# Ledger of designs, part 5: peptides against a protein of PDB entry 6RGO

Target 1, 392 residues: chain A of PDB entry 6RGO
Amino acid sequence: MALKLLGFNQDATCFSVISSNKGVTIYNCDPFGKCFELEKSTSNDEELDFLVEMLFSTSLIAVVDKTIGASKRKKLKIVNTKRKATICELTFPHEIMDVIMNRKIICVVLKSDQIFVYDISCMKLLRTIDVRGEKLKSTSKFRNSEAVGDIGVRVSLSTDNNSILCYSSYSKSDKENAPLNDIVVFDALKCIQINVLPAVHQSNIVCIACSPDGMLMATASEKGTIIRVFKTIDTENDEPILVNEFRRGSRPSRISEMKFNHDNTLLACVGESDTIHIFALPVTTTEADANEDDTLQQSSHSLSSSINGLQYISKGLANRFGKIIVSKIPTQSQQRHVAYIKIPENAKYRIGFPKDTTNTIHICGEDGNYLVYSIPRNEVGPCTLVKSNTFD

## One batch from the design tools (peptide; aimed at target 1 T58 S59 K82 R83)

Design b1_p11_1_s2 (made by RFdiffusion4, then SolubleMPNN; from b1_p11_1, 5 letters changed)
Fold by OpenDDE base, seed 5:
Structure b1_p11_1_s2 (fold): chain B 392 residues (1-392), chain A 11 residues (1-11)
Amino acid sequence: as target 1 above (392 residues)
Amino acid sequence: SEIQEAMSEKF
């Protein structure tokens, strides 16, 4: 049967899939098994398409029936899985493109480049974000998105209660074809913009990941060759802080998903390539005041490596069109993966990090494989398969 | 609320 992956929940305790004949199935990861099934409401041989956003391992899910014939692509259902009941239904002016949630907030992304932000507890609208802004409403003929592929607003939300929302925005260029290459960082609870990262890539941003705590954000463009990691809130001299620049590869390949682990030590990416890449982030050692005096005199042999300190004077070329604040990390300082997983060619995979095991990654494929891998700590190499299950 | 009930219940 054709499977379509919907993805993992926030803590990788569950994943959701579409089975062509059954509808939506949710699997528990440990113990492995079906925990919920949403039966197909229609007997028609139409290709099923759904959005399903889970709230951890709770009975709360958000569902959008995207099936072409269903005419429900503008409707969000909030469902209690244990009661098998719809709690509420919201109707939007445009097709729903994405839904993301945490314990406080639901964000709904529309084909109109609008983000609707709701308080989950009462489904009260807190904010509508018009990413195109008022000026672009006049000239933007809706790009008939039929011809120009999945270019739309991308979003990511912190899984914590701080509810940091990162979204892609159009650059301030008066051109009808402005790229979605800016990032806005938004406090979804207070409904305030807290940061703007201009021109983080040269082309449209197609993937964004926020860290669980909302302190870091990863971005990838349509090229998918470079991943950039920024601080979300902190700035240095009113400029965005680029923490890391990772090279996935030299060949263009779309990245479909990125995830941080729960302690912000790892970033994984998956997409159209035969390889899941895992990158190490710098551990900010909080200087714990280890005042312990232990005088061990180990004779540090003076390897006088003459580091020729070429002071790269950052000539901030203030070009007339706004300071491109992204300090070009020299191509030589681009870090590679520390670990990888090989996946079947043309198989779509999704990734998740479990909360309790920071060196474990969960993956699932449209090939019907659910796999658990151990990530090597002290060496660059392949991940080790720890557990495998199959689903249909 | 029914939402708060669903958020407190596990699968």
Scores: peptide ipSAE 0.573, ipTM 0.965, DockQ to the pose 0.862
OpenDDE base, seeds 1, 2, 3, 4: peptide ipSAE 0.543, 0.535, 0.521, 0.568; ipTM 0.960, 0.959, 0.955, 0.965

Design b1_p11_1_s3 (made by RFdiffusion4, then SolubleMPNN; from b1_p11_1, 3 letters changed)
Fold by OpenDDE base, seed 5:
Formats: sequence, C-alpha cells, structure tokens
Structure b1_p11_1_s3 (fold): chain B 392 residues (1-392), chain A 11 residues (1-11)
Amino acid sequence: as target 1 above (392 residues)
Amino acid sequence: DEIKEAMEEKF
C-alpha cells in the first residue's frame, strides 16, 4: 500500500499517516497502536492527500482534504477525534499549504504567501500576515503555479504558550525573483514582529524549525548543505545572533524537516538523503550561583573537550543599503553531526523528539516503519535502535 | 466550549 507521512505531533507521542485504502490514521507511539482513523469519504481510486495537524495527544486535530476538488483544498476543518465530529470549518481564498498549532494559536499558510493567525480557543482571526506585502501591487503575475510548487512561505511555531512564530520572507529586492531568504520572528499572541533576520541564506529557505521554547530557530536553504541556528529574540548591537552553523553535507540535498529536542541540546534533520543527522547545540550553562562551598575534590577527569570558543560572529556587514548580511562562519568552524541514523534512500522519513527522554529520537517512514533510536552522548557515531514497530 | 473540550480530552 502507498503510505504518505504527515508527521509527529509536538511531543512525538503520536504520528499521522495517509493510507491509500483507509484514509488518515493516527498512531500512538507508546503503547504503539492506532488511536484514530478518518475513513475515506470517496470510493474512487484517487490518490489521497491531506494536511493533518495534531494538538499533542488531545482529541483536537486540524484537517485539510487536499484530494480532488479545488474547494476542499481551501477548507480547514477542526475535528474532535473522539466524537468523530467537525467542530468548525473555515474557508480560505487560496489553497492551504500548511497548518501549524500549539495550545494557543493556529497558523494557516496559503498558496498566496499569506499566514492567517487564529486564537485556537475561539477560532478568532488575530492577524493576516501578507509575506509578499507591497510587491503584490506590481506583479499580478501569479508565478506560474507548476514550476513554483516547492517554493513558498515556510513557518515554524514554538510548542510552548509564548507562541513564537518564525516565517520566511522575501528580501528587499527590486527584482521580480527576490528569494525567500529573510526570516521574520513574530509574537503570534501579541501580533507583534519581534525580530527580522535578513538574508540568512543566499537561496530560498525551505525548512525552518523553532525550539519548543521559541528561543532558537534553525534554517536551511534549498541547497540543504548548511544549517544555521539563530537566537529568535535576542540581538547583539541590533544584529541577529548566529549561535551555530552546521554542515549536513557537501552535496546539495533537500531538508524536509528539522526538530530541536525539548532541552535545546540537539537538532535533528531529515530529507532526501539516506541519513538523518543529529547535531549537538552548546549548552548555555546558566551559571546558577551555586555558592555552596562543598569542597568534594573528586578528580573526575573531565575530558575538557575544549569546544574552541564559538566566536559569536555577530558582525553583519551593513551594505550601502542598510542591509545586514549575516556573516558566514568560516568552513573550518562549521560543526558536523554528532550522531546519525541510516535510512532507505527512497523512503521519506519524519522525526520527533519525546519530552521524557532527551537522548531518544522517534522516526517513522513511508516504508511502514516506526523506529525509536538512542542517541550516543559521549561519542560521534550511529544511533542505536531501541524499539521497532510496523504500520499499514 | 467544544474546542476547549477537545483540547482537554486525550485520545
């Protein structure tokens, strides 16, 4: 059967799948099993396409039927899974490209490069963000829809209640083909722009991940060779703070998903390559003032791996047009993965980090595998398979 | 009310 992965929920307790014969199925991770099934409404052998966004392990889901029919692709259904009932339906002017939520906010991304921000509790519209902005006034030319299907606004939302929304935006270019290479950081609750990170890549951003707390973001371009991690809110001299620059590889490969773990110590990425990469983030030890004087001289040979001081190269070059160019970390200072998982080259995988086990990663594949891996702490190497299940 | 109920209910 052809499976299509929809992904994990915010805490990797569930994942959703489209089965060609059954429709949408939601699986619980532990204990492993089906927890919800949305039956196919049509007897036709049409390829099923859905967006499903889960709210943790709650009975609240957002569903978009992307199957045949231009009208359905513009409808968001909020569904109670336990009641198998639609609570509300919203219709948009354009096709829905993405839906993301937390306990406070739903964001709906349209093919028009608009983001609709809703208060989840009452489905009240808080903001419409037009990412094209004033550029729409001149270019009534809808980019020819077929070749541009892959280049749209990307979004990520913090899983906490702070509801930090990061989205890709068009650089200030007079060229019709301005890249989506800026990032905007937005408080989705207050509807305020917090920060703008200009030109974080040279090409279009295709993947964004926020940390669960919204304090960090990871970005990847269509090249997928470099991943950059920034602070979302904090700035240094009104310039964006680049925390890390990771090298996924030397060959171009699309990154489809990135995730932080719940303590911001790990960043995982997956995409078209045969490898899930896991990167270590520097733990900012907040020096808690442990003034406690207890002199226990236990000579634990701390392997002071001199993590050579990550010079925060905050030095953006302001060009003659007042644009900050994010300084590239020298290629020699680019960090590699600390761990990896090999996956089948032809299988799409999704990733999730459970809350309770910071060194565990959940993965699921269109090959019907749900796999739990342990991440090595003290060595660079492969992850160890801990648990496996299959789904249909 | 129904949204709040769905947010409080687990699978």
Scores: peptide ipSAE 0.586, ipTM 0.964, DockQ to the pose 0.892
OpenDDE base, seeds 1, 2, 3, 4: peptide ipSAE 0.547, 0.546, 0.546, 0.550; ipTM 0.958, 0.959, 0.959, 0.959

Design b1_p11_1_s4 (made by RFdiffusion4, then SolubleMPNN; from b1_p11_1, 4 letters changed)
Fold by OpenDDE base, seed 5:
Structure b1_p11_1_s4 (fold): chain B 392 residues (1-392), chain A 11 residues (1-11)
Amino acid sequence: as target 1 above (392 residues)
Amino acid sequence: SEIEEAMKEKF
């Protein structure tokens, strides 16, 4: 049967899939098994398409039926899986492109480049963000939505209660073809813009990942060759802080998903390539005042890979138009992966990091494989397969 | 609320 992957939940305890004949199935990861099925409402042999956003291992899900009918693609259902009941339904003016949630907030992304921000507890609308309306304040011409193919607004939300929302925005250029290469950092609870990262890539941003705590953000363009990691809130001299620049590869390849682990020590990416890449982030040791003199000379051979590459972005030349140019880290300072997983060519995979095991990654494929890998700590190399299950 | 109930109930 054709499977379509919907993805992992926020803590990789569950994943969701579409099966052509069954509808939406949610699997528990440990113990492995089906925990919920959403039956197909129609007997038609139509290709099923859904958005499903889970809230951890809770019985709360958000569902959009994208299969057929312009009205259904505009309808968000909030469902209690244990009761098998719709709690509420919201209808939008445009097709729903994405849904993301945490314990406080639901964000709904529309094909109109609008983001609707809701308080989850009561489904009250807190904010409508109009990413095109911001562009129109800078550029007088609406380009019709039809010409912007696969490139829409991308979003990521922190999994914590701080509810840091990162979204792609159009560069402030008088060009009718301004790319979606700015990032806005938004407090979704307070409904305030915290930060703006201008021109973080040269082309449209196609993938964003926020850290669980909302303090870091990873970005990738349509080229998918370079991943950049920024601080979300902190700035130096009113300029964005670039923490890392990672090289996935030399050849262009779309990145479909990125995830941080729960302690912000690892960043994984997956996409159209035969390889999941895992990158190490510098652990900011907060200098805890370890005043305790305990002399245990454990000769940990720290592979002091000379982190010579904290080039603070020297004062970006404010060009005559006040545009901060995010300086590229020199190619020599671009870090490679520390670990990888080989996946079948043309197989779509999704990734998740479990909360309890910082060196473990969960992956699932449209090939029907659910796989658990151990990530090597002290060497650059392949991940080790620990567990495997199949689903249909 | 029914939402707050669903947020407390596990699969």
Scores: peptide ipSAE 0.549, ipTM 0.958, DockQ to the pose 0.869
OpenDDE base, seeds 1, 2, 3, 4: peptide ipSAE 0.541, 0.522, 0.533, 0.527; ipTM 0.944, 0.939, 0.942, 0.940

Design b1_p11_2 (made by RFdiffusion4)
Pose (drawn by RFdiffusion4):
Structure b1_p11_2 (pose): chain A 327 residues (1-135, 151-284, 335-392), chain P 11 residues (1-11)
Amino acid sequence: MALKLLGFNQDATCFSVISSNKGVTIYNCDPFGKCFELEKSTSNDEELDFLVEMLFSTSLIAVVDKTIGASKRKKLKIVNTKRKATICELTFPHEIMDVIMNRKIICVVLKSDQIFVYDISCMKLLRTIDVRGEKIGVRVSLSTDNNSILCYSSYSKSDKENAPLNDIVVFDALKCIQINVLPAVHQSNIVCIACSPDGMLMATASEKGTIIRVFKTIDTENDEPILVNEFRRGSRPSRISEMKFNHDNTLLACVGESDTIHIFALPVTQRHVAYIKIPENAKYRIGFPKDTTNTIHICGEDGNYLVYSIPRNEVGPCTLVKSNTFD
Amino acid sequence: SEEEELIEELE
């Protein structure tokens, strides 16, 4: 099959790719190279490694499953790339759905909507967050920098009226203190969530409305959450997969089950700004580094890696700059 | 290096 299940780095330095052939490879952007290659851990052809989230540019990797079911739901390994050794092997009572890391805090998301928060220096569990224990699946996002701030979707107070709903809760994982609870921002379920690297901004995706809403995160007034702006969906409602924020928080990237990738500018310092054409029935992931605000890195399951430029004052499409091919 | 120090502390 195709080289599926791409993962993208926080700092846009490199990306994680599960080659359907053998193991998982991690490439670099500048210069492009085979940064890390995981050996054979397979027994059948279509069984896939699912979840890999990494540090910035380091040797520290979070790896989850290999087998379809032998050791998948209840595993987490911490591996150094230079020496290929497992350090800590944590076990969990449910199936892992997503892992997000930063310099201070490691988050592990379970299928039962449990979120384990760890101080990464000693792997002490800071707090267990029973989201489904209170009231598709939960989508979680996190800030990259320090003062790392956690964002998760929570159910509303209409569990009696119906089973599924999605509001937003802002949480400071550094001090384990809940900062702001946002109401039902959508009339539908929440598909994907993106938080700014500095933790000041947040994006929301709806399945039915397909309109991205941006709220202030922490400095927002206590009385009411502050809405920043909304973005035009386009000609057709489409499911969104992954969104990212720029380092200066002026730009927002959006990708999904669509022909095009949309770029939204921010009035921090409207409907559409930059659009990147994309092959229809292929899936891509997004990133942009800290070095410049004009470059956007693109990861594709077709085997191509592209770097596009962004027009500051023109509503035109992006311009391709650099490209390379996968393995 | 900071990476090695962190690995040692985890061990």
Fold by OpenDDE base, seed 1:
Structure b1_p11_2 (fold): chain B 392 residues (1-392), chain A 11 residues (1-11)
Amino acid sequence: as target 1 above (392 residues)
Amino acid sequence: SEEEELIEELE
């Protein structure tokens, strides 16, 4: 059967798939098994397309049927899986491109480059963000630049209650075809813009990940060769703080998904390549726990010791046009992965980090494999397969 | 609230 992966929930306790014969199926990770099925609304052999976002291990899912006609692609259903009932239905003026949520907020991304922010408790609209309208305030010409192909606004939301929303925006350029290479950081609860990171890549941003706490964000462009990690809220001299620059590879390859683990120590990425890459983040010692005098001189060659001083070259080179360009970390100081997983070529995989085990990663493939890997702590190398299951 | 009854944890 053709499987299409929808992804893991926020804590990697469940994942969603489309099965051509069954419709949407949600699997529990442990114990492994089906926990919910949404039947196909049509008897036709049409290729099924859905958006499904699950709220943690709850009865709440958001569903968009993209299979049939332009009208269904504009309809969001909020469904209780235990009751098998639609709680709420919202209709949008444009096709829904993405849906993301946490325990407080639902964000709906439209093909119009609009983001609708809702209070999840009452489905009240808090804000409409018009990313095109923000561009048009900076650029006088109404060109209906339909985003050429798969390029649109990308979003990521913190999984905590602070509800930090990161989204791609159009750079302030006099050029009609300004790339989606700025990032806006937005407080989704207060409906306030917190920060703007200008020109974080040279091309359109195609993948964004927010950390669970909303303090970090990772970005990748269409090239997918470099991943940049920034602070979301904190600035240095009103300039964005680049924490890390990771090299995924030398060849261009699209990154489809990135995720932080729950303690912000790891960043994983997956995409069109045969390899899931896992990067180590420097542990920001919050000054608070400096009191435990534990003199354990264990010469643990912690992977942290090879992080030679990232000179905070926070020197935004103001280009000749007064744009802050995030200074590229010299190619020699670009960190590579600390761990990896090999996956079949051309198999689409999704990734998730479980909350309780910071050195474990869950992956699932359109090949019908659900796999649990252990991430090595003390060495650079392959992850170890711990558990495997199959699904249909 | 009636809203809290809409979101049940899965066992």
Scores: peptide ipSAE 0.070, ipTM 0.711, DockQ to the pose 0.121
OpenDDE base, seeds 2, 3, 4, 5: peptide ipSAE 0.066, 0.062, 0.033, 0.041; ipTM 0.714, 0.706, 0.671, 0.643

Design b1_p11_2_s1 (made by RFdiffusion4, then SolubleMPNN; from b1_p11_2, 4 letters changed)
Fold by OpenDDE base, seed 2:
Structure b1_p11_2_s1 (fold): chain B 392 residues (1-392), chain A 11 residues (1-11)
Amino acid sequence: as target 1 above (392 residues)
Amino acid sequence: SEEDKLFEQLE
């Protein structure tokens, strides 16, 4: 049977799949098992397509039926899984491309490059963000929807209550084909723009991850060879702060998903390659006031020793072509993965970090595998398989 | 290397 992965919830306690015969199934990770099923609304042999976003381990899901021929691609359903009932239905002017949520906010991304921001508690519209802006409304030549691949507005939302929304935006270049290579950082609760990171890549941004606390953001272009990590809110001399630049690989490969772990110490990426890559982030020791006397000299041999080479070359070496504003980390200081997982080349995988274990990653595949891996701390190498389950 | 120059152009 063809499985399609919808992904993990925010804390990797559940994941959602589309089964060609059953519809949408939600699995619990521990104990492993089916926790919810959404039956097909149509008896047709049409290829099922859905968006399903689950709010943590709650009974709240957002559902969009994207199935071809279904007149439902513009409808968001909020479903109570415990009651098996639709509690809210919203209809949009355009097809829904993505839905993200936390405990405060739902964001709905439309094919029109609009982001609708809602208060989840009452489904009140807080803001409509038009990413094309007023100038691009006149050039409403719908990019022929067949030939322009999956290049649209990308979004990520912090899983905390701060509700930091990061989204890709068009460069202000007067070029008819301006890339989606700017990032806007938006406070979704206050409905204010906090920051703009211009030209973070040369090409379109295809993947964004916000950290759980909203303080960090990872970006990848359509090339997917480099991942950049920025501070979201903080700036230095009104310029964006590049924290890390990671090399995924030498060959172009699309990144489909990135995730931070819950303490911002790890970044994982997955995509069309045979490898999930896991990168280590520097632990920002917040100098919390070490006022209390407790002498436990646990010699945390911090792997801090090799990061000495990050000279903040804050001087934007605008590459000779002025196309990247962000100071590149020298190629010699580009960090590689600290850990990896090999996956089947032909199977799409999704990733999630559990809240309670910072060195554990959950993965699930369209091959019907749910796998739990331990991430090595002290060595660069493969992750260790800890648990495996199968689903259909 | 020529590879490093290719990487600077790809990103």
Scores: peptide ipSAE 0.063, ipTM 0.620, DockQ to the pose 0.010
OpenDDE base, seeds 1, 3, 4, 5: peptide ipSAE 0.024, 0.022, 0.021, 0.017; ipTM 0.572, 0.602, 0.578, 0.581

Design b1_p11_2_s2 (made by RFdiffusion4, then SolubleMPNN; from b1_p11_2, 4 letters changed)
Fold by OpenDDE base, seed 2:
Structure b1_p11_2_s2 (fold): chain B 392 residues (1-392), chain A 11 residues (1-11)
Amino acid sequence: as target 1 above (392 residues)
Amino acid sequence: SEEDELFEKLK
């Protein structure tokens, strides 16, 4: 049977899959098993496509039926899985491309490059963000939606209650084909723009991850060779702070998903390559806990990879060619993965970090494997398989 | 409020 992965929930306690014969199934990770099933609404042999976002381990899911021929691609359903009932149905002017949520906010991304921000408690619209802005409304030549590949607005939301929304935006370059290479950081609760990171890549951003606390953001372009990690809120001399630059590989490969672990010590990435890469982030010692006297000289061999240069992303003069000179961390200071998982080349995988175990990663594949790996702490190498389950 | 009703319907 063809499986499609919808992904993990925010704490990797559940994951969602589409089965061509059954519809949507949600699995619990521990104990492993089916916890919810949504039957397909059509008897047709149409290729099923859905968006399903689960709110942690709660009975709340957001569902969009994206199946071709289904008149439902513009409808968001909020479903109580325990009651098996639709609580709310919203209809949008355009096709829904993505849905993300936390305990406070639902964000709905439309094919029109609009983000609708809702209070989850009441489904009240807090903000409509038009990422194209007023100037691009006049050039609403619908990019022939068939020929413009998967290049749209990307979003990520903090899993905490701060509700930091990161989204890709068009560069202010007067070019008809401005890339989606800017990032906007937005407080989704207060409905204010906090920060703008201009031209974080040379090409369109195709993947964004916000940290659980909303303090960090990872970005990848269509090339998927370099991952950049920025502070979201903090700036230095009114310029964005680049925390890390990671090298995934030398060959171009699309990154489909990135995730931070719950303590911001690890960043994982997955995509079209045979390898999940895990990168170590420097532990920001917040100076606050320095007061408790506990003399346990555990020699944390901090792998002080001397990240020598906080390189300012200077406002590189967009030279006449529109090449924004992102100050590249010297190729010698580009960190590689600290850990990896080999996956089948032909199987899409999704990743999640459990809350309770910072050195464990959950992965699931369209091959029907749910796998739990332990991440090595003190060595660069493969992750160790701890648990495996199969699903259909 | 209609707001409190949705969150109570979600519980």
Scores: peptide ipSAE 0.042, ipTM 0.733, DockQ to the pose 0.235
OpenDDE base, seeds 1, 3, 4, 5: peptide ipSAE 0.028, 0.026, 0.025, 0.034; ipTM 0.724, 0.708, 0.709, 0.747

Design b1_p11_2_s3 (made by RFdiffusion4, then SolubleMPNN; from b1_p11_2, 4 letters changed)
Fold by OpenDDE base, seed 5:
Structure b1_p11_2_s3 (fold): chain B 392 residues (1-392), chain A 11 residues (1-11)
Amino acid sequence: as target 1 above (392 residues)
Amino acid sequence: SEEDKLFEELS
């Protein structure tokens, strides 16, 4: 049967899939098994398409039926999986493109480049963000949404209660074809803009990942060759802080998903390539005042790989027009992956990091494989397969 | 649970 992957939940304890004949199925990762099924409402042999966002291992899911029918694609259902009941229904003016949530907030992304921010506890609308509205103040022409192909607003939300929302925005250029290459950092609870990262790539941003704590953000463009990691809130001299620049590859390839692990030490990416890449982030050792003199000379051969000091090239050249140019890290300073997983060519995979094991990654494929890998710590190399299961 | 409370607040 054709499977379509919907993805992992926030802590990689569950994943969701569409089966052509069954509808939506949610699997538990450990112990592995089906935990919920949403039956197909129609007997028609139509290709099933859904958005499903899970709230951790809770019985709360957000569901959009994207299967043929213009009215259903505009309807969000909040479902209690234990009761098998819809508890809330919201109808939007435009097609729903994405849904993301945490324990506080639901964000709904529309084809109109609007983001609706809701308080999950009462489904009260907190904010409507109009990503085009800032552009329309400069350019009176609504480009019909039909000509903007597979490139829409991208969002990521912190999994913590701080609810840091990162979204792609249009560059402040008077050009009708301004790319979606700015990032806005938004406090979704307070409904305030915290930061703006201008022109983080040269082309449209197609993938964003926020760290679980909301302190870091990873971005990739439609080229998918370079991944940039920024601080979300912190700035130096009112300029964005670029923490890392990673090279996925030399050839263009779309990145579909990125994830941080729960301690912000690893960033994984997956997409159209035969390889999942895992990158190491610098551990900011908070200098805890380890004043305790305990002399245990454990000669851990720290392979001090000379992390040649990432000179924070804090010198954003303020161009004559007040545009901060995010300085590119020199190509020689671009880090490669520390680990990788080979996947079948043309198989779509999704990734998740479990909370309890920071060196473990969960992956699932449209080939029906759920795989658990161990990530090597002290060497650059392949991940080791630890567990495998199949689903249908 | 915190889960059950979220459902009671949405119901």
Scores: peptide ipSAE 0.027, ipTM 0.707, DockQ to the pose 0.856
OpenDDE base, seeds 1, 2, 3, 4: peptide ipSAE 0.025, 0.026, 0.026, 0.025; ipTM 0.683, 0.678, 0.690, 0.683

Design b1_p11_2_s4 (made by RFdiffusion4, then SolubleMPNN; from b1_p11_2, 5 letters changed)
Fold by OpenDDE base, seed 5:
Structure b1_p11_2_s4 (fold): chain B 392 residues (1-392), chain A 11 residues (1-11)
Amino acid sequence: as target 1 above (392 residues)
Amino acid sequence: SEEDELFKKLL
């Protein structure tokens, strides 16, 4: 059967799948099993396409039927999975491209490059963000490319209640073909722009991940060779803080998903390559004032891997137009993965980090595999398979 | 549950 992955929920306790014969199925990760099924409404052998966003392990899901019919692609349904009932239905002026939520906010991304921000508690519209802004007046050319690869607005939302929304925006260019290479950081609750990171890549951004706390973001371009990690809120001399620059590879490959673990110590990425890459982030030891004198001389050989001082090269070159160009970390200072998982080249995978086990990653494939891996802590190497299940 | 309270606000 053809499976299509929808992804993990915010805490990797569940994942959602489209089965061509059944419709949408939600699986629980532990204990492993089906927890919800949305039956196919049509007897036609049409390829099923859905967006499904889960609210953690709750019975609340957002569903968009992207199957045949232009009217359905514009409808967001909020569904109670326990009651199998639609509790809210919203219709948008354009096709829904993405839906993301946390316990406070739902963000709906349209093909028009608009983001609708809702209070989840009452489905009240808080803000419409028009990412095209004034450029909409000239380019009535909807990108009519049915190409599955179309460069649209990308979004990520913090899983916490702070509801930090990061989205890709068009650079200030008079050219009709301005790249989506700026990032805007937005407080989705207060509806305030917090920060703007200009030109974080040379090409369009195709993947964004926020940390669970919203303090970090990872970005990747359509080249997918370099991943950049920034602070979301903090700035240095009104310039964006680049925390890390990771090299996924030398060959171009699209990154489909990135995730931080729950303690911001790891960043994973997956895409069109045969490899899931896991990168280590520097632990900002908040100096907790551990004034407690306990002299236990346990000579733990801290492998002082001299992480050679990441010079925060905050030096954006302000060009003649007052644009900050994010300085590239020299290629020699680019970090590689600390761990990896090999996956089948032709299978799409999704990733999730569970809350309770910071060194564990959940993955699921369109090959029908749900896999749990242990991440090595002290060595660079492959992850170890801990648990496997299959789904249909 | 916190879940039931969210659903009561959406109904």
Scores: peptide ipSAE 0.031, ipTM 0.731, DockQ to the pose 0.817
OpenDDE base, seeds 1, 2, 3, 4: peptide ipSAE 0.026, 0.029, 0.028, 0.031; ipTM 0.709, 0.705, 0.723, 0.734

